# Peptides against a protein of PDB entry 8PQO: the designs that were tried, part 214

Target 1, 252 residues: chain A of PDB entry 8PQO
Amino acid sequence: VLLKEYRVILPVSVDEYQVGQLYSVAEASKNETGGGEGVEVLVNEPYEKDGEKGQYTHKIYHLQSKVPTFVRMLAPEGALNIHEKAWNAYPYCRTVITNEYMKEDFLIKIETWHKPDLGTQENVHKLEPEAWKHVEAVYIDIADRSQVLSKDYKAEEDPAKFKSIKTGRGPLGPNWKQELVNQKDCPYMCAYKLVTVKFKWWGLQNKVENFIHKQERRLFTNFHRQLFCWLDKWVDLTMDDIRRMEEETKRQ

## One batch from the design tools (peptide; made by RFdiffusion4, then SolubleMPNN)

Design b1_p28_4_s1 (from b1_p28_4, 16 letters changed)
Fold by OpenDDE base, seed 3:
Structure b1_p28_4_s1 (fold): chain B 252 residues (1-252), chain A 28 residues (1-28)
Amino acid sequence: as target 1 above (252 residues)
Amino acid sequence: ANLSAERLNFLKQLSILLTLLALEKEKE
């Protein structure tokens, strides 16, 4: 088991982020033709547990048509079916990813708290001390180009070049986080993303777990760079606007 | 639906990896 807490600081408020996140997911989905193919929604309902209220979703991603032919032909039963269970109670969110073939031998869990701070809270997910001491804290700086792979880099998604016309935020220089403290009119938040990766096959555990963390970090980095650079597109949107956009995306 | 292209690509790569690992395990 490998645990890392990724802390993503953004020059937006917790309330703004809720809109931005939904917009960015929908926008990115538009760029994928046939992206909804193979997605089965088993459950989509409200839940209440231990004072936590939100929306629970259970989706199955059937990826048979999304992988190369030789993989599809050789894949064991259930290997190409990914289950995603999500508990969305913003500003808290939990996602659990499993695979039918791997069963209990594989798990990715992502637990996120969105807090109006600069990523300074320790153990925000309230782990036991013995567990917390094994968690690596990883700061993602969306303005740091060195954290972005060359093949992922896009100038229009570079926070170091983007300036928001509507809010005046950006571009983000090397010391943008320190400068936020002196800017009373600029909100900020941190997404604390605790990622737990379990892969129990002996001899492959460390390699696979580290690989998955690398991919998750890459995903978080690129997503939040997009989220910030698309600020002018979503900052004035309402939740109703987002719902309409999501419905339109589902039709594609 | 509400899945980003990057996330979908990740899941595809993950499934490919798991498949390849399963095949290698069967050889042992």
Scores: peptide ipSAE 0.367, ipTM 0.852, DockQ to the pose 0.649
Fold by OpenDDE base, seed 1:
Structure b1_p28_4_s1 (fold): chain B 252 residues (1-252), chain A 28 residues (1-28)
Amino acid sequence: as target 1 above (252 residues)
Amino acid sequence: ANLSAERLNFLKQLSILLTLLALEKEKE
């Protein structure tokens, strides 16, 4: 088991982020043909647990048509079915990803707290001390180009170049996080993303777990760079606007 | 659908990885 807490600091408020996140997901989905194909929604219902209130979803991603033919032909039963269970109680979210074939031998858990701070809280997920001492804190700087793969880099999604017309935020210089403290008119937040990766096959644990963490970090980095650079597109949207956009995306 | 292109790509790559590892393990 490998745990890392990714801390993503953004020059947006916790309330703004809720809109921006949903918009960015929907927008990215529009650019992908067949993005909704093979997705089965098993459960979509409200839940209440230990004072936590939100929406629970259970989705199955059937990836048979999304992988190369030779993989599809050789894949064991259930190997191409990914289960995603999500508890969405913003500003808290939890996602658990499993695979039908691997069963208990594989798990990705992503627990996120969105806090109005600069990523300074320790153990925001309230782990036991013994568990917390094994968690690596990883800061993602959305303005740091060195954290972006060359193949992923787009100038229009570079926070170091982007200037928001509607809010005046950006561009983000090398010391933008430190300077943010002195900018009274600019809100800020941190997404504390505790990622747990479990791969129990002996001899492959560390390699696979580290690989998955690398991919998750890449995903988080690119997504939040997009989210910020699309600020002018979503900052004035309401939740109703987002719902309409999601419905339109489902039709594609 | 609320699946980004990057997320979908991740899930595809993940499923491929798990499949290949499963096949190798079955040979043992």
Scores: peptide ipSAE 0.387, ipTM 0.860, DockQ to the pose 0.649
Fold by OpenDDE base, seed 5:
Formats: structure tokens, sequence, C-alpha cells
Structure b1_p28_4_s1 (fold): chain B 252 residues (1-252), chain A 28 residues (1-28)
């Protein structure tokens, strides 16, 4: 088991982020042709558990048509079915990813707290001390180009170049986080993303777990760079606007 | 579409990886 807490600082408020996150997910999804194919929504309902209230979703990603033919032909039963269970109780979110074939031998859990701070809280997810001492804190700086793979880099999604017309935020210089404290008009938040990766096959645990963490970090980095650079597109949207957008995206 | 393209790509890659690992394990 490998745990890392990714802390993503953003020059947006917690309330703004809710809109931006949903918008960015929807927007990015538009770029996927046939993105809805193979996605089965089993459950989509409100939930209440231990004082946590939100929306629960259970999706199955049937990836048979999304992988190379030889993989599809040789894959054991369930290997190409990914289950995603999500508890969305913003500002808290939890996602659990499993695979039918791997069963208990594989798990990705992502627990996120969105806090109006600069990523200074320790153990925001309230882990036991013994568990927390094994968690690596990883700061993602959306303005740091060195954290972005060259193949992922897009100038129009570079926070170091972007200037929001509507808000005046950006571009984000090397010391933008420090300077943010002095900008009374600029809100800020941190997404504390505790990622738990479990892969129990002997001899492959560390390799696979580290690989998955690298991919998750990559996803978080790119996503939040997009989120910020798309600020002018979503900052004035309401939740109703977002809901409409999501519906339109689902129709594609 | 229910998720971002990047996330979907990750899931695809993940499934491929798991499949390949499964195939190798079956050879044991």
Amino acid sequence: as target 1 above (252 residues)
Amino acid sequence: ANLSAERLNFLKQLSILLTLLALEKEKE
C-alpha cells in the first residue's frame, strides 16, 4: 500500500472551485469522441453516512472497445471492467476505483478535502498517527512547468502565461503562492487529495503502486492547470449552468 | 461522456496494465 497526499494550491475560492471542477471535467470530456461508450451508471443517488451528505455514484467502465484488440482477446474475465464508486459531498469527495478481476488485490482510493488555506493543514483526513507517518505530502504547483510532461504541455493551459480577464488573476509567477497572501482580493484554496493505492501481487506492489501514483499526479497537475486557465469560461457560471453543460456532454 | 478524456485514458492504460500482468501471472 502506498499513500500520498497531493496538495494542490489554487488562486480560487472553495466555492469557485466547485463550479470550475465540474466545468473542467465536462469540458475535457468533450474532447473524447465516443467517451460515453462503455460507461454504465449503476447508481446515482443521494446518500447520507456518518453525517456526510452528498451524491453517490457507481459507474462501470467497460473498456473492451477502448483497448487494443489483442488485449481484448486475451483479457481474463473482468479485467477490462473498472468500477468507480464516488461519494461527492463537496467540499469533501471520495472515489474508489476497483477492477473486477483483481478484486481485493487492487484498489485506488482518492479522498479530497477542499480547504480555504494554503495547504498547511496536517492530516486533514484524520488518519491514525501510524498511518499518517507513512503518507508523503506532495505539493503540486500548477505554475511550475517542470512538473508537466512535454507531451502534455499546452501554452493555452499554462498558468504562468494565462491572465484572467474577468478576475485579473494570473499569470502565476514562480512565487505566486507567497504573493497570494498579500493579495486581499484573490481567494485561495488547497485541494488535499489523499491517494491510496493498493496492489497486492507479490513482487509488483511497489512498481505498480508507484506507477499509478505517477499517473494520478500527472492527471491532477494537468487538470488543475486547465481549471485555472479556463477560469474566464466558468467563473460566471452557476450550478444550473454546469448541470446543463453536463447533460449536453452526456448526449455526445 | 462521464469523465475527462485524460481520466478515461488513464483507466484504459490501467486496464491494459492489469491485463498484461494477469497474463504474466497465469504463466506461473
Scores: peptide ipSAE 0.376, ipTM 0.855, DockQ to the pose 0.653
Fold by OpenDDE base, seed 4:
Structure b1_p28_4_s1 (fold): chain B 252 residues (1-252), chain A 28 residues (1-28)
Amino acid sequence: as target 1 above (252 residues)
Amino acid sequence: ANLSAERLNFLKQLSILLTLLALEKEKE
């Protein structure tokens, strides 16, 4: 088991982030043709557990048509079915990813707290001390180009170059986080993303777990760079606007 | 859609990886 807590600091408020996140997801989905194909929604209902209220979703991603033919042909039963269980109670979110074939031998859990701070809270997910001591805190700096793969880099999604016309935020220089503290009118938040990766097959555990973490980090980095650089597109949107966009996207 | 292209791509890659690993495991 490999645990890392990714901390993504953003010059947006927790409330703004909710809109931005949903917008960015929707916007990114527009560029994926057939993205909804193979997605089965088993459950989509409100939940209440231990004082946590939110929306629970259980989706199955049937990826048979999304992988190369040779993979599809050789894949064992269930190997191409990814289950995603999500508990969405913003500003808290939990996602559990499993695979039908791997069963208990594989797990990705992503627990996110969105807090109005600069990533200074320790053990925001309230792990036991023994567990917390094994968690690596990883800071993702959306302005740090060195954290972005060359193949992922886009100038229009570079926070170091972007300036929001509507908010005046950006560009984010090398010391933007420090400077942010002095900008009373600029909100900030941190997404604390505790990622638990379990891969129990001996000999492959560390390699696979590290690989998955690398991919998750990449995803988080790119997503939040986009989120910020798209600030002018979503900052004035309401949740109702987002809902309309989502519905429109679903129809495509 | 509720899934970004990048997220979907990750899931695809993940499934491929798991498949390949599964195949190797079954050979043991």
Scores: peptide ipSAE 0.378, ipTM 0.857, DockQ to the pose 0.633

Design b1_p28_4_s2 (from b1_p28_4, 16 letters changed)
Fold by OpenDDE base, seed 2:
Structure b1_p28_4_s2 (fold): chain B 252 residues (1-252), chain A 28 residues (1-28)
Amino acid sequence: as target 1 above (252 residues)
Amino acid sequence: MNLSAELLNFLKELSILLTKLELEKKKK
């Protein structure tokens, strides 16, 4: 088992982020070939658990059409069906990813707290001390070009170049996080993403767990760079706007 | 986290890796 807490600082408020996240997810889906193909929604319902109230979703990602032919032909039964269970109680979210083939031998859990701070809280997920001491805190700087793979880099999604016309935020210079402290008119938040990865195949545990973390970090980095650079597209939207957009999309 | 297309890409890459590893295990 490998645990890391990714801390993503953004020059947006917690409330803004909720809109931006939903918008960016939708936008990213539109920009990719295939869109929602291969995604089956099994459950989408409200839940209440231990004082937590939110929306529960269970999705299956069918990857048969998304993977190379040799993978499709050689993968064990169920290996290309990924289950995602998500508990969305913003500003808290939990996602559990499992695989039908791997069963208990594979787990990705992502627990996120969105806080109006600069990523300074320790153990925001309230782990036991013994567990917390084994968690690596990883800061993701969306303005740091060196954290982005060359193949992922897009100038239009570079926070170091982007300036929001609507808000005046950006571009994000090398010391943008420190400068936020002195900018009373600019909101900020941190997404604390505790990622737990379990892969129990003997001899492959470390390799796969590290690979998954690397991919998760890449995912978080690219997503939040997009979220910020798309600020002018979503900053004026309300949650009601997002809900309407989602409903309209469902009708198409 | 529901990241749609990006998540799918991640899952694809993961599946490729797992399949390759599975094949390697069978060869040993």
Scores: peptide ipSAE 0.234, ipTM 0.796, DockQ to the pose 0.596
Fold by OpenDDE base, seed 1:
Structure b1_p28_4_s2 (fold): chain B 252 residues (1-252), chain A 28 residues (1-28)
Amino acid sequence: as target 1 above (252 residues)
Amino acid sequence: MNLSAELLNFLKELSILLTKLELEKKKK
């Protein structure tokens, strides 16, 4: 088991982020061909547990049409069916990803707290001390080009170049995070994303777990760069606008 | 979090890796 807490600082408020996240997910899906293909929604219902209220979703991602032919032909039964269980109680979110073939031998859990700070809180997820001491804190800087793979880089999604017309935020210089605390007119937040990866195949645990973390970091980095650079597109949207975009994405 | 398009791509790459590893495991 490998745990890392990714801390993503953004020059947006916690309330703004809720809209921006939903927009960015919908927009990214719209820009891809077949955004809803192979996705089955099993459950979508409200939940209440231990004072936590939110929306619970259970989705199955059927990857048979998304993988190369040799994978489709050789993959074990159930290996291409990925289950995603999500508890969305913003500003808290939890996602659990499992695979029908691997069963309990494979787990990706992502627990996120969105806080109005600069990523300075320790153990926001309230882990036991013994567990917390083994968690690596990883800061993602959305303005740092060196954290972006060349193949992922787009100038229009570079926070170091983007200037928001509607809010005046950006571009983000090399020391933008340190300077942010002194900018009274710019809200800020941190997404504390505790990622737990479990892969129980003997001899492959560390290799696969580290690989998954690298992919998650890449995903978080690219997504939040987009979220910020799309600020002018979503900052004035309503929840009804977001819902329309989501429905449009589902039709593809 | 629900990152539909990005998540799908990640899951695809992961499934490819796992399948390859499974095949190698069976060969040993």
Scores: peptide ipSAE 0.217, ipTM 0.790, DockQ to the pose 0.599
Fold by OpenDDE base, seed 3:
Structure b1_p28_4_s2 (fold): chain B 252 residues (1-252), chain A 28 residues (1-28)
Amino acid sequence: as target 1 above (252 residues)
Amino acid sequence: MNLSAELLNFLKELSILLTKLELEKKKK
């Protein structure tokens, strides 16, 4: 098991981020060919547990049509069926990803707290001390180009170049986080993403777990760069606007 | 948290990796 807490600081408010996240997810999905294909929604309902109220979703991603032929032909039964269980109680969110073939031998858990701070809180997920001491805190700087793979880099998604017309935020210079503290009118937040990766195959545990973390970091980095650079597209939208957009996308 | 298209791509790649690993196990 390998745990890392990714801390993503953004010059947006917690409330703004809720809109931006949903918009960016929807936008990214539009850019993918075959979006929604092979996705089965088993459950989508409100939940209440221990004072936490939110939306619970259980989705199955059937990847049979998305993988190369040799993978489809050789993959064990259930290996191409990915289950995603999500508890969305913004500003808290939990996602659990499992695979039918691997069963208990494979787990990706992503727990996120969105806080109106600069990523300074320790153990925001309230892990036991013994568990917390093994968690690596990883800061993602969306303005740092060196954290972006060349193949992923797009100038239009570079926070160091982007200037929001609607909010005046950006571009983000090398010291943007320090400067943000002095800008009383600019909101900020941190997404604390605790990622738990479990892969119980002898001899491959560390390799695969590290690989998954590397990919998660890449995903978080690219996503939040997009989220910020798309600020002018979503900052004036309401949650109702987002819901309408999602419904319209489902009809296409 | 909706699974982004990028996450789907990740899961695809992961599935490919797992399949390759499974094949390697069969060869041994």
Scores: peptide ipSAE 0.209, ipTM 0.787, DockQ to the pose 0.718; fails the geometry check
Fold by OpenDDE base, seed 5:
Structure b1_p28_4_s2 (fold): chain B 252 residues (1-252), chain A 28 residues (1-28)
Amino acid sequence: as target 1 above (252 residues)
Amino acid sequence: MNLSAELLNFLKELSILLTKLELEKKKK
């Protein structure tokens, strides 16, 4: 088991982020051909547990049409069916990813708190001290080009070049986080993403767990770079606007 | 969370890796 807490600092408020996240997810889905293909929604319902209220979703990602032919032919039964269970109670979110073939031998859990701070809180997920001491805190800097793979880099999604016309935020220079503290008119937040990866194949645990973390970091980095650079597209939208957009999409 | 496109790509790559590892395991 390998745990890391990724801290993503953004020059947006927690309230703004809720809109921006939903918009960016929707936009990213449009940009990829077949983004919704192979996704089966088993459950989508409100939940309430111990004072936590939100939306619970259970989705299956059928990857048979998304993988190379040799993988499709050789993958064991169930290996290409990924289950995602998500508890969305913003500003808290939990996602659990499992695989039908691996069963209990594979787990990715992502727990996120969105806080109006600069990533300074320790153990925001309230782990036991013994567990927390083994968690690596990883700061993701969305303005740092060196953290982005060349193949993922897009100039229009570079926070170091982007300037928001509507808000005046950006571009984010090398010391943008430090400068942000002194900018009273610019909101900020941190997404604390505790990622738990479990892969119980003897001899391959570390390799696979590290690989998964590397991919998760990549995913978080790219997504939040997009979210920020799309600020002018979503900053004036309300949650009601987003809900309406989602409903309209479902009707199509 | 549902990061859609990026998530799908990640899951694809993961599935490819797992399949390769499974094949290697079977050969041993």
Scores: peptide ipSAE 0.229, ipTM 0.795, DockQ to the pose 0.635

Design b1_p28_4_s3 (from b1_p28_4, 15 letters changed)
Fold by OpenDDE base, seed 4:
Structure b1_p28_4_s3 (fold): chain B 252 residues (1-252), chain A 28 residues (1-28)
Amino acid sequence: as target 1 above (252 residues)
Amino acid sequence: MDLSAELLNFLKELSILLTLLVNLAKAL
């Protein structure tokens, strides 16, 4: 098991982020050919547990048509079906990713707290001390180009170049986080993403777990760079606007 | 969270990896 807590600092408020996240997810999905294809929603219902109220979603991603032919040919039954169980109680969310074939031998858990701080809270997910001791804190700087793979880099999604017309935020220079503290009118938050990766195959555990973390980091980095650079597109939207957009998208 | 394109790509890559690992394990 390998745990890392990714801390993504953004010059947006927790409330803004909720809109931006949903918008960015929707926008990114539109840009992907076959987005939503092969996604089966098994459950989508409100939940209440231990004072946490939110929306529970269980989705199955059927990836048979999304992988190369040779993978399809080699994939055992259930290997290309990914289950995602999500508890969305913003500003807290939890996602559990499993695979039908791997069963208990594979798990990705992502627990996120969105806090109005600069990523300074320790053990925000309230792990046991012994467990927390083994968690690596990884800071993702959305303005740091060196954290972005060349193949993922887009100038229009570069926070170091982007200037929000509507908010005046950006571009994010090398010391943007330090400067943010001095900008009283600029909100900020940190997404604390505790990622637990379990791959219980002897000899491959560390390799696979590290690989998955690398991919998760890449995902978080790119997503939040987009989220920020799309600020002018979503900052004036309400949650109701987002819901309408989602409904309209479902009808297409 | 709705599946972003990035998440979908991740899941694709993950499924590919898992498939390859499964086959590797069977060959060992």
Scores: peptide ipSAE 0.261, ipTM 0.812, DockQ to the pose 0.705
Fold by OpenDDE base, seed 3:
Structure b1_p28_4_s3 (fold): chain B 252 residues (1-252), chain A 28 residues (1-28)
Amino acid sequence: as target 1 above (252 residues)
Amino acid sequence: MDLSAELLNFLKELSILLTLLVNLAKAL
């Protein structure tokens, strides 16, 4: 088992982020050829548990048509079916990813708190001290090009080049986080993403767990770079606007 | 939570990796 807490700092408010996240997810999905194909929604309902109130979703990703033919031919039954269970109680969210074939031998859990700070809180997920001491804190700087793979880099999604016309935010220089503290009119937040990865195969645990963390970090980095650079597209939208957009997308 | 392009790619790559590992395990 390998745990890391990724801290993503953004020059947006917690309330703004809720809109931006939903917009960016929807936009990124539109850009994917065949987006939505093979996704089965088993459950989508409100939940209340232990004072937590939100939306619960259970999705199955059937990836048979998304992988190369040789993979499809070699994949055992259930290996290409990934389950995603999500509890969305913004500003808190939990996602659990499992695979039908791997069963208990594979788990990815992502627990996120969105806080109006600069990533300075320790143990925001309230782990036991013994567990917390084994968690590596990883700061993601969306303006740092060195954290982006060359194949993922797009100039139009570079926070170091982007200037928001509607808000005046950006471009983000090398010391943008320090400068943000002195800018009273610019909101900021941190997404604290505790990622738990379990791959219980002897001899391959560390290799696979580290690989998955590397991919998660890549995903978080690219997504939040897009979210910021698309600020002018979503900053004036309301949650009602987002809901309408989602409903329209479902009907297509 | 919807599936972004990046998330879909991640899941695809993950499935490929798992498939390869399963086959390697069978060969060992």
Scores: peptide ipSAE 0.255, ipTM 0.808, DockQ to the pose 0.729
Fold by OpenDDE base, seed 1:
Structure b1_p28_4_s3 (fold): chain B 252 residues (1-252), chain A 28 residues (1-28)
Amino acid sequence: as target 1 above (252 residues)
Amino acid sequence: MDLSAELLNFLKELSILLTLLVNLAKAL
């Protein structure tokens, strides 16, 4: 098991982020060929547990049509079915990803707290002290081009070049995070993403777990760069607007 | 979290990796 806490600092408020996240997910989904094909929603219902109130979803991603033919031919039963269980109680979210074939031998858990700070809170997920000692804190800087692979880089998604017309935010210079403290008019937040990766195969555990973390970091970096650079597209949207966009995306 | 296109791509790549590893393990 390998745990890392990714801290993503953004020049947006916690409330703004809720809209921006949903917009960015919807927009990215529209650009994907095949849209929502292969996604089965098993459960979508409100939940209440230990004072936490939110929406619970259970989705199955059937990836048979999304993988190369040779993979489909070699894949054992259930290997191409990914289960996502999500508890959305914003500003807290939890996502658990499992695979039908791997069962208990594979787990990705992502627990996120969205806080109106600059990523300075320690153990925001309230782990036991012994467990927390083994968690690496990883700061993602959305303005740092060196953290982006050349193949992923797009100039229109570069926070160091982007200037929001509607809000005046950006571009983000090398010291943008330190400068935020002095800019009273610019909101900021941190997404504390505790990622737990379990791959219980002897000899491959560390390699696979580290690989998955590398991919997760890449995903978080690219996603939040897009989220910020799309600020002018979503900052004026309401949650009702987002719901309409999600419905339209599901119909495609 | 609703899966973005990037997350879907991640899941695809992950499923490919897992499939290859399973088959490799069976061959060893």
Scores: peptide ipSAE 0.254, ipTM 0.810, DockQ to the pose 0.700; fails the geometry check
Fold by OpenDDE base, seed 2:
Structure b1_p28_4_s3 (fold): chain B 252 residues (1-252), chain A 28 residues (1-28)
Amino acid sequence: as target 1 above (252 residues)
Amino acid sequence: MDLSAELLNFLKELSILLTLLVNLAKAL
């Protein structure tokens, strides 16, 4: 098991982020041809547990049509079915990813707290001390181009070049986080993403777990760069606007 | 929430990796 807490600082408020996240997810999905294909929603219902109130979703991603033919031919039954269970109680979210074939031998858990700070809170997820001492804190700087793979880089999604017309935020220079502290009118937040990766196969555990973390970090980095650079597209939207957009998309 | 393109790509790559590892394990 390998745990890392990714801390993503953004020059947006916690409330803004909720809109931006939903918008960015929707936008990214539109850009993917057949993005909804193979997605089965098993459960979508409200939940209440231990004082946490939100929406629970259980989705199955059937990836048979998304992988190369040779993979499909070699994949054992259930290996291409990914289950995603999500508890969305913003500003807290939890996602659990499992695979039908791997069962208990594979787990990705992502627990996120969105806080109106600069990533300074320790153990925001309230782990036991013994567990927390083994968690690596990883800061993601969305303005740092060196953290972005060349193949992922897009100039239009570069926070170091983007300036929001609507808010005046950006571009984000090398010291943007320090400068943010002195800008009383600019909101900020941190997404604390505790990622737990478990892969129990002997000899491959560390390799696979590290690989998955690398991919998750890449995903978080690219996503939040997009989220910020799309600020002018979503900053004036309300949650109701987003809900309407989602409903309209489902009808298409 | 629908998965972003990036998330779908991640899941795809993950499934490929898992498939390859399973087959490798069977071959050993």
Scores: peptide ipSAE 0.258, ipTM 0.809, DockQ to the pose 0.737; fails the geometry check

